# Peptides against a protein of PDB entry 6JX3: the designs that were tried, part 79

Target 1, 85 residues: chain A of PDB entry 6JX3
Amino acid sequence: AEFRLRPEISVAQTDYGMVLLDGRSGEYWQLNDTAALIVQRLLDGHSPADVAQFLTSEYEVERTDAERDIAALVTSLKENGMALP

## One batch from the design tools (peptide; made by RFdiffusion4, then SolubleMPNN)

Design b2_p27_5_s2 (from b2_p27_5, 15 letters changed)
Fold by OpenDDE base, seed 2:
Structure b2_p27_5_s2 (fold): chain B 85 residues (1-85), chain A 27 residues (1-27)
Amino acid sequence: as target 1 above (85 residues)
Amino acid sequence: MRPLRQLPGVQNYALNAETRRRLAELL
């Protein structure tokens, strides 16, 4: 399934990184650089497997750890009402 | 203003040595 943000969620770039803003509740979340990179690539249409391969090629991370982090992030985004199920 | 929430679950990664070298060549 395609990774998508909920329609009420906006992306903002700040001096401190990516922020996701809920236009209905006014709640917002800051993403660190790694999480922002994952979200950007998923939104660009890359699969979680593609993103894991990218992370292991560019960063000091093992494939299994990258896959776990991606899965955890996607779950968190869905549970916090930022991404569509 | 509501407090900024941090999304849990992902630590920042360090760039690997090859990536750092490539970046340095572009600067």
Scores: peptide ipSAE 0.280, ipTM 0.740, DockQ to the pose 0.829
Fold by OpenDDE base, seed 5:
Structure b2_p27_5_s2 (fold): chain B 85 residues (1-85), chain A 27 residues (1-27)
Amino acid sequence: as target 1 above (85 residues)
Amino acid sequence: MRPLRQLPGVQNYALNAETRRRLAELL
């Protein structure tokens, strides 16, 4: 399934990093650089498998750890109402 | 001001040695 943000979610680039803001609730989350990169790649249409391959090619991370982190991030974004199910 | 919430579950990764080398060569 395609990764998508909910319509009420805005993406802001700040001096402190990427922020996701819910325009209805006023809830917002800061993403660290790795999480921001994952979200950007997913929004650009890369699969979780593509993102895991990218991370292992550029960063000091094992494939299984990258896959777990991507899955955990996607789950967190869905559970916190930022991404569509 | 609401406190800035940090999304849990992902740590920052270090760039691997080859990526760091390539980046350094471009600067």
Scores: peptide ipSAE 0.272, ipTM 0.731, DockQ to the pose 0.788; fails the geometry check
Fold by OpenDDE base, seed 3:
Structure b2_p27_5_s2 (fold): chain B 85 residues (1-85), chain A 27 residues (1-27)
Amino acid sequence: as target 1 above (85 residues)
Amino acid sequence: MRPLRQLPGVQNYALNAETRRRLAELL
């Protein structure tokens, strides 16, 4: 399934990192640099497998850890109402 | 202004040595 943000979620780039803003509730979440990179690549249409491959090539992370972190992040974004199920 | 909520879970990764080298060449 395609990773998509909910329609009410806006993306903002700040000096402190990527922020997701809920236009309905006014809640916003700051993503750290790794999470922001994952979200950006998913939004650009890369698969979780592509993202995991990218992370292992650029960062000090094992494939299994990258895959787990991507899955956890996607789950968190869905559960917190930022991403579509 | 509501405080920024940190999205929990994913830790920041360190760039690998080759990536750090490539970035250093651009700066």
Scores: peptide ipSAE 0.288, ipTM 0.744, DockQ to the pose 0.769
Fold by OpenDDE base, seed 1:
Structure b2_p27_5_s2 (fold): chain B 85 residues (1-85), chain A 27 residues (1-27)
Amino acid sequence: as target 1 above (85 residues)
Amino acid sequence: MRPLRQLPGVQNYALNAETRRRLAELL
């Protein structure tokens, strides 16, 4: 399934990094640079496998670690009500 | 003010040596 944010979630770029804002609750989450990059690429339509390949090509990370981090981030975004199931 | 929440689960990665080299060549 395509990775999508919930319609109430907006993305903001700040001096401190990418922020996701819930327009209903007013809660917001700061993403670190790696998480922001993953979210951006997923929103651009890249698969988790494509993102893992990209991360391993540009960063000091093993494929299995990148895959686990992507999966953990996606799960966290879904569980915290930021991404659609 | 609501507290800034940080999503746990992903550490920042370091750029690999080749990427750092390519970036340095552009500066």
Scores: peptide ipSAE 0.282, ipTM 0.738, DockQ to the pose 0.810

Design b2_p27_5_s3 (from b2_p27_5, 14 letters changed)
Fold by OpenDDE base, seed 4:
Structure b2_p27_5_s3 (fold): chain B 85 residues (1-85), chain A 27 residues (1-27)
Amino acid sequence: as target 1 above (85 residues)
Amino acid sequence: MKPMKQVPGVENYALNEATRRRLEELR
């Protein structure tokens, strides 16, 4: 399934990193630079497997750890109402 | 404005790598 943000969620770039803002509730969430990179690549149409391969090529991280962290991030974004199920 | 939340569950590999590189530059 394609990864998508909910329509009410907007993205802001700040001096402290990427922020997701819910335009209805006014809630907002900060992503660290790795989480932001994952979200950007998923939104660009890369699969979680593609993103895991990218992370292991750019950073000192094992494939299994990258896959787990991507899955955890996607789950968190869905559960917190930022991403579509 | 409501308090900012942080999204849990993702290690900041980018910051770890940047920190490692910066420490190597200072050697």
Scores: peptide ipSAE 0.297, ipTM 0.745, DockQ to the pose 0.415
Fold by OpenDDE base, seed 2:
Structure b2_p27_5_s3 (fold): chain B 85 residues (1-85), chain A 27 residues (1-27)
Amino acid sequence: as target 1 above (85 residues)
Amino acid sequence: MKPMKQVPGVENYALNEATRRRLEELR
């Protein structure tokens, strides 16, 4: 399934990283640089498996850890109303 | 404006790697 942000969510690039803004509620969330990279690649159409492979090639992380972190992030973004189910 | 929230669940591998490289440069 395609990863998408909810239509009310906007992306802001700041000096301290990516921030997601809810244009209706005024809530906003900071992503660390790895989470931002994951979100960007998912939005560009890469699968979670593609992103896991990318992380293991660029950083000191095991495939299983990368997969778990990506899954946890996607779940969190959906549950917090930032991403579509 | 509401307080900014942190999104849990992802270790910052990018920062870990950047830090490692910077420490090597300073050695």
Scores: peptide ipSAE 0.283, ipTM 0.737, DockQ to the pose 0.433
Fold by OpenDDE base, seed 1:
Structure b2_p27_5_s3 (fold): chain B 85 residues (1-85), chain A 27 residues (1-27)
Amino acid sequence: as target 1 above (85 residues)
Amino acid sequence: MKPMKQVPGVENYALNEATRRRLEELR
């Protein structure tokens, strides 16, 4: 399934990085630069596998670690009501 | 607005790499 943010979630770019804002609850979350990059690429239509390959090509990270971190991020975004199931 | 939270579970590989490179430049 395509990765999508929930309709009530807004994306803001700040001097301190990417922030997701829930327009209903007023909760907001900061993403570190790697998490922001993952979210941006997923929203652009790249698969988790594509993103893992990208991370391993750009940074000193093992494929298995990149895959685990991407999966953990996606799970967190879904469980916290930021991304659609 | 509620206090800002951070999403756990993702190491900041980009910052790690940038820091590594900067430390090498300072040597």
Scores: peptide ipSAE 0.286, ipTM 0.741, DockQ to the pose 0.408
Fold by OpenDDE base, seed 5:
Structure b2_p27_5_s3 (fold): chain B 85 residues (1-85), chain A 27 residues (1-27)
Amino acid sequence: as target 1 above (85 residues)
Amino acid sequence: MKPMKQVPGVENYALNEATRRRLEELR
């Protein structure tokens, strides 16, 4: 399924990094640089597999670890009400 | 000022040597 943020979630670019804001609850979360990159690529329509391939090509990370981290991040975003299931 | 929550799941990755070199050479 396509990765999408919930409609109440807005993205803000700050000096401290990418931030996701829930306009209804007032909750917000900061993404570190790697998480922000993953989210941006997913939002651009890349699959988790595509993102894993990208990460392993550019960064010091093994494929299995990249896949696990992407899955964990996506799960967190869904569980915290930022991404659609 | 309330502390900002961080999304868990991934640490920051370091660029691999080839990527780092490529980006440095472009500067």
Scores: peptide ipSAE 0.407, ipTM 0.796, DockQ to the pose 0.745

Design b2_p27_5_s4 (from b2_p27_5, 10 letters changed)
Fold by OpenDDE base, seed 1:
Structure b2_p27_5_s4 (fold): chain B 85 residues (1-85), chain A 27 residues (1-27)
Amino acid sequence: as target 1 above (85 residues)
Amino acid sequence: MKPMKQVAGVENYALNAATRARLAALA
């Protein structure tokens, strides 16, 4: 399944990191740098498994923890109306 | 203007690593 943002969501890069903006409601959300990396790679077409491998190769994190965090982020983005189901 | 919200659910591994690296450089 392809990860996609909802059409009304825009991405802004700021000095403080990535921000997602809902163009209809005006609501916006800050991603920490790791969450931003995950979103960027998913949007580029990498699978969650690819992203988990990337995180474990770059950072001191176990594969299972990386997978759980990716899943939690994706769920959060969908539930908060930022990503398509 | 609405306040910026935080997206929860992911530990900031990048910040953790950068912090550790900076501390090591200062030692």
Scores: peptide ipSAE 0.355, ipTM 0.787, DockQ to the pose 0.400
Fold by OpenDDE base, seed 4:
Structure b2_p27_5_s4 (fold): chain B 85 residues (1-85), chain A 27 residues (1-27)
Amino acid sequence: as target 1 above (85 residues)
Amino acid sequence: MKPMKQVAGVENYALNAATRARLAALA
């Protein structure tokens, strides 16, 4: 399924990294640079598998660890109301 | 503003790499 942010979510770039803001609740979440990269690639239409391959090619990380982190991030973004289910 | 939250469960590989590179440059 396509990864999408909820329509009320705004993306802001700050000196400290990417921030997602819920315009309705006022909740906002800072993403570290790796999480931001994952979100950007998912929003561009890459699959989690694509992103895992990318991370393992760019950084010293095992495929299984990358896959776990991507899955955890996606789950967190959905649970926190940032991404559509 | 509400307190800013941070998304848990994602290791910052980019920061790890940048830190290692910086430390290596200082060695």
Scores: peptide ipSAE 0.327, ipTM 0.769, DockQ to the pose 0.386
Fold by OpenDDE base, seed 2:
Structure b2_p27_5_s4 (fold): chain B 85 residues (1-85), chain A 27 residues (1-27)
Amino acid sequence: as target 1 above (85 residues)
Amino acid sequence: MKPMKQVAGVENYALNAATRARLAALA
């Protein structure tokens, strides 16, 4: 399924990294640079498998660890009301 | 204003790599 942010969520770039803003509640969440990269690639239409392959090619990380982190991030974004289920 | 929250669950591989590169440059 396509990864999408909820319509009330906006993306902002700050001096300290990518931030997701909830336009209704006023809450905002900081992403570290790896989480930001994952979100950006997913929003661009890459699959979690594509992103995992990318991470293992660019960074010192095992495929299984990358996959687990991607899954955890996606779950967190959905559960915290940032991404659509 | 509400405080900024952190999204948990992802190690910062990019920061780790950048840190290693910076340390190597100082060695």
Scores: peptide ipSAE 0.280, ipTM 0.760, DockQ to the pose 0.385
Fold by OpenDDE base, seed 5:
Structure b2_p27_5_s4 (fold): chain B 85 residues (1-85), chain A 27 residues (1-27)
Amino acid sequence: as target 1 above (85 residues)
Amino acid sequence: MKPMKQVAGVENYALNAATRARLAALA
């Protein structure tokens, strides 16, 4: 259940935040700063539960809400071809 | 390249916090 980006996906930091670029299709997506933080921590090897704990400690958000948002983000990244299933 | 897309439906807790802090600093 390791979170990984697809090999064709590149990460870029821009003045407007993190962007994921598909080097094959040319499609690219902007992540808001919270989504970017989630992705960064998942890529660093933190579990979704770890990330939820982090979010609740740093921001005004309930644990259940953080967990749902992380799950939704991961699902979106997989469905949009950015993360491996 | 195709137009940039957004990953929708993810609450931006960081922006929420930053906005609140910025507004408080201006009070």
Scores: peptide ipSAE 0.356, ipTM 0.793, DockQ to the pose 0.385

Design b2_p27_6_s1 (from b2_p27_6, 7 letters changed)
Fold by OpenDDE base, seed 2:
Structure b2_p27_6_s1 (fold): chain B 85 residues (1-85), chain A 27 residues (1-27)
Amino acid sequence: as target 1 above (85 residues)
Amino acid sequence: APKRPYDRARAGAAGLRRITDDSIVLP
């Protein structure tokens, strides 16, 4: 299934990076540069495999590590209430 | 084009940080 944010989550772009705001709890979450890039590409409809290919092409990271990092980030976003299951 | 550095210590779940004060950290 496609990656989606929960309806109460909004995205803010700042000079320091991407911030996710939970409109119900008021909590703020910050994504660092690579995490923000992953989330943006997933939200744009790219598959995790597409994102992994992008990361290995753009960054000094191996495919297996990229895949694990994407999966771990997605899991964290779901577990912390930002992304839909 | 040359590949960009990738920070393993801040990758994966570490790329997501809950902000507990008024400060946003530098990427």
Scores: peptide ipSAE 0.634, ipTM 0.870, DockQ to the pose 0.564; fails the geometry check
Fold by OpenDDE base, seed 5:
Structure b2_p27_6_s1 (fold): chain B 85 residues (1-85), chain A 27 residues (1-27)
Amino acid sequence: as target 1 above (85 residues)
Amino acid sequence: APKRPYDRARAGAAGLRRITDDSIVLP
């Protein structure tokens, strides 16, 4: 399914990385560089499989690990109220 | 170009961190 942020979530780029702000609760979360890259590519319309291929091409990570990491991050974003189910 | 290092300790769910004060941290 399409990866989307919840409508109340805004994205900010900072000197230290990508930040997601919940405009209703005021809570905000920081993504590290690889997490931000994953989220950005998903938001651009790439599938998790596309992102895994990208990661293995750019980083010292194996395909299976990349797939697991993407899935875990997406799950966390959904569970913590930033991404739509 | 060589592939970039990938930090396993900060991969997956660890790539997302709730900020509990007014400051952000280094990735």
Scores: peptide ipSAE 0.630, ipTM 0.867, DockQ to the pose 0.589
Fold by OpenDDE base, seed 3:
Structure b2_p27_6_s1 (fold): chain B 85 residues (1-85), chain A 27 residues (1-27)
Amino acid sequence: as target 1 above (85 residues)
Amino acid sequence: APKRPYDRARAGAAGLRRITDDSIVLP
């Protein structure tokens, strides 16, 4: 299914990396470099499989680990109210 | 180019952190 942020979530680029702002609660969430890369590619329409392939091509990470990390991040984004189910 | 190091400890859910004060985490 399509990865999408909730409508109240806005994205900002800062000197320290990508930040997600919840406009309703006022909470700020920071993504580190690899997490930001994953989210950006998903928002651009790439599938988790596409992102895993990209990670293994760019980083010293195995495919299985990349897939688990992507899934864990997506789950966290959904559970913490940033991404739509 | 050679592949970049991948920080296992900061991967997955650890790549997302709620900011509770004015401090921002290093990438």
Scores: peptide ipSAE 0.629, ipTM 0.867, DockQ to the pose 0.559
Fold by OpenDDE base, seed 4:
Structure b2_p27_6_s1 (fold): chain B 85 residues (1-85), chain A 27 residues (1-27)
Amino acid sequence: as target 1 above (85 residues)
Amino acid sequence: APKRPYDRARAGAAGLRRITDDSIVLP
């Protein structure tokens, strides 16, 4: 399914990295470099499989690990109210 | 170009961290 942020979530770039802000609760989260890259590609319409291929091409990570990491991040984003189910 | 290092400990769900007070982490 399509990866989308919830409508109340805004994205900001800071000196410390990418930040997601919930405009309703005021809570905000920081994404590290690889997580930010994953989120950006997903928001651009790439599938998790596309992103896994990207990660294994650019980083010292195996395909299976990349797939698990993407899935875990997406799950976390959904569970913490950043992304739509 | 060589592949970039990948930090396993900071991957997956660990890539997303709620910020409280001054709890900013290095990317």
Scores: peptide ipSAE 0.630, ipTM 0.868, DockQ to the pose 0.554

Design b2_p27_6_s2 (from b2_p27_6 with R1P A10K T17R V19I R23S S25V)
Fold by OpenDDE base, seed 1:
Structure b2_p27_6_s2 (fold): chain B 85 residues (1-85), chain A 27 residues (1-27)
Amino acid sequence: as target 1 above (85 residues)
Amino acid sequence: PPKKPYDRAKAGAAGLRRITDDSIVLP
């Protein structure tokens, strides 16, 4: 299934990184640099496997760790109401 | 080019932080 943000979530690019805003509650969350990169690629239609391959090519991280980190971030985004299940 | 450092402490769920005041933490 494709990664998608919930319809009430908007994205803002700031000097401090990517921010996700819930238009209903007014709550917002900050993504650090690597998290923002992952989210951006997922939103562009890349699979988690594609993103893992990208991370291992760009960063000093092993494939298994990259895959786990992507999964953990996606889970957190879903659990905290930013991404669709 | 050489690969960039990857901060494990900021990876996964740690990459997402709810902002509860007017301050934004540097990435």
Scores: peptide ipSAE 0.623, ipTM 0.861, DockQ to the pose 0.570
Fold by OpenDDE base, seed 5:
Structure b2_p27_6_s2 (fold): chain B 85 residues (1-85), chain A 27 residues (1-27)
Amino acid sequence: as target 1 above (85 residues)
Amino acid sequence: PPKKPYDRAKAGAAGLRRITDDSIVLP
């Protein structure tokens, strides 16, 4: 399934990183640098496998760890109401 | 080019943090 943010979620770029705003609840969430890169690439249409390959090429991380981290982040985004299931 | 450090403590679900005040933390 395609990774998508919920309609009420807005994305903002700040001097300190990427922020997600829930327009209905008013809650703010911050993505750190690596999480922001993951989300941006997923939103651009890259698969989790594509993102894992990207991470291992750019960062000192093993493929298996990158895959687990991507999955955990996506799960968190869904559970906390930012991404569609 | 050399690969960048990867902070394990801030990886995965820890990459997403709810902001409880009006400030934004360092990435």
Scores: peptide ipSAE 0.621, ipTM 0.860, DockQ to the pose 0.566
Fold by OpenDDE base, seed 3:
Structure b2_p27_6_s2 (fold): chain B 85 residues (1-85), chain A 27 residues (1-27)
Amino acid sequence: as target 1 above (85 residues)
Amino acid sequence: PPKKPYDRAKAGAAGLRRITDDSIVLP
């Protein structure tokens, strides 16, 4: 399934990193560098498998760990109301 | 170029943090 943010969520780049803002509640969340990279690539249309390949090529991380981390982040984004199920 | 360090403690769900005050989380 395609990774998509909920309609009320907007993305902002700040001096401290990527921020996701809920336009209805006013709540906002911060993504660290690796999380921001994952979200950016997913929003660009890359699959989780594509992102895992990218992470293992750029970072000192094993494929299995990268896959688990991507899945965990996506789950968190969905459960906390940023991403569509 | 050499691969970048990957911080396991900040990976996965830990990469997302809700901001509840005026503090900002360092990348």
Scores: peptide ipSAE 0.621, ipTM 0.860, DockQ to the pose 0.553
Fold by OpenDDE base, seed 4:
Structure b2_p27_6_s2 (fold): chain B 85 residues (1-85), chain A 27 residues (1-27)
Amino acid sequence: as target 1 above (85 residues)
Amino acid sequence: PPKKPYDRAKAGAAGLRRITDDSIVLP
């Protein structure tokens, strides 16, 4: 269950956060701070469970909410063509 | 150290926004 970006997606860091660019369509998406942290940790090989633990330790969020938010973000990344199924 | 605030309105799918103009969403 490895999280991976599609090969045409590039990652850029900006002053306003992480950006994902589709090199084929030219579309790009911005990730806010917490979304960027989630994506970065997933790309580093951490499991969603690992990321949930990280979020609950760093932020004022409950485990269940963290898990749901991670899943929702991953689903969005897949549905919008940035992450592989 | 104390835990950081977690913005519920910016959580989950809301953390991802397609850019359609020159507007940039603040972190």
Scores: peptide ipSAE 0.621, ipTM 0.860, DockQ to the pose 0.551

Design b2_p27_6_s4 (from b2_p27_6, 8 letters changed)
Fold by OpenDDE base, seed 5:
Structure b2_p27_6_s4 (fold): chain B 85 residues (1-85), chain A 27 residues (1-27)
Amino acid sequence: as target 1 above (85 residues)
Amino acid sequence: APKKPYDASRAGAAGLRRITDDSIVLP
């Protein structure tokens, strides 16, 4: 139900944005500004619906598009081994 | 405050990028 990163994933903030490191494989990932914002809010306990509402208030994006983008990002994070299913 | 531009081409799955050449790109 809740969004969680896998235990081997480390989060770091850099001058270039949020990065994720897989401590087992060594794979290194970067999140752009909107993706980092989504992940940060999900990790803070906000629901995808909460995040969609936030995005539409801060960015020039429609609710339906925000919801689709959040879902696609979450799916990608799970499929690439960063988030728990 | 005015809403910020939203780049759809860099949203969704495109917001996640695997780094393979020891370089970090601008957000």
Scores: peptide ipSAE 0.621, ipTM 0.860, DockQ to the pose 0.567
Fold by OpenDDE base, seed 2:
Structure b2_p27_6_s4 (fold): chain B 85 residues (1-85), chain A 27 residues (1-27)
Amino acid sequence: as target 1 above (85 residues)
Amino acid sequence: APKKPYDASRAGAAGLRRITDDSIVLP
């Protein structure tokens, strides 16, 4: 399934990193560097498998750990109302 | 270039932080 943000969520870049803004509540969430990288690639149309492969090529992380971290982040984004289920 | 260090403690769900004040944290 395609990873998509909810309509009320917008992306902003700040001096300290990527932020997701909720246009309804006015609240926002900050992504650290690896989380931002994952979200950006998913929004660009890459699959979680693509992202995992990329992470293992760029970072000292094993494939299994990368896959679990991607899944956990996606789940959190959905549960906290930023990504569509 | 060598692979970058991966901070597992700030990965996954920990990579997402709700900001409740006017400050933001370092990535």
Scores: peptide ipSAE 0.627, ipTM 0.864, DockQ to the pose 0.584; fails the geometry check
Fold by OpenDDE base, seed 4:
Structure b2_p27_6_s4 (fold): chain B 85 residues (1-85), chain A 27 residues (1-27)
Amino acid sequence: as target 1 above (85 residues)
Amino acid sequence: APKKPYDASRAGAAGLRRITDDSIVLP
C-alpha cells in the first residue's frame, strides 16, 4: 500500500529539517535527517524495501536494522495522526 | 563515497519529535 500523509498535514522545510503541521489541531512535529529522508522517499513512491536498500547504501546500518527503523517510523507517523493507515 | 554514520538512538520513532515549545531539535 502507498504511504500517504493525511490531508490536513502540511510539510515545511526548515534550516533544521522537515516539519509536519496538522492544520486542524495545530500540532507540529520535527523529523531529523534520516527520518525526513525516509518520509521523502516513501512519499515519492518508494517501498519500505526500496528505502531500506537506500539506507544501507548511504549509511553505516545493517539491512535488518534499517527495515525495523523504517517500520517503527511509519507506525509512529500513523499513530500520531500524520500518515493514513 | 564513504557511508555516513548512522545514529540508531535517533532512528525509527525517535526520528519524529513533537514540538511543544519554540525550541528546535538538531538533525
Scores: peptide ipSAE 0.620, ipTM 0.859, DockQ to the pose 0.553
Fold by OpenDDE base, seed 1:
Structure b2_p27_6_s4 (fold): chain B 85 residues (1-85), chain A 27 residues (1-27)
Amino acid sequence: as target 1 above (85 residues)
Amino acid sequence: APKKPYDASRAGAAGLRRITDDSIVLP
């Protein structure tokens, strides 16, 4: 399924990284560089498998670890109300 | 280009942090 942010979530790019703002609650979250990169690629339509391949090509990380970290981040984004299930 | 170091301790769910004060998280 397509990775999407909830409609009330806005994205802001800052000097310190990506920020996600909930326009209803006023809560906001910050993504570090690797998390932001993952989210950006997922939003661009890349699959988690595509993103894992990208990470292993750019970073000193094994494929299995990359896949697990992507899944954990996606789960966190969903559980904390930023991404659609 | 050489591959970049990967910080596993800041990966996964740790890559996402809720902001509750005026502070920011370094990328």
Scores: peptide ipSAE 0.621, ipTM 0.859, DockQ to the pose 0.551

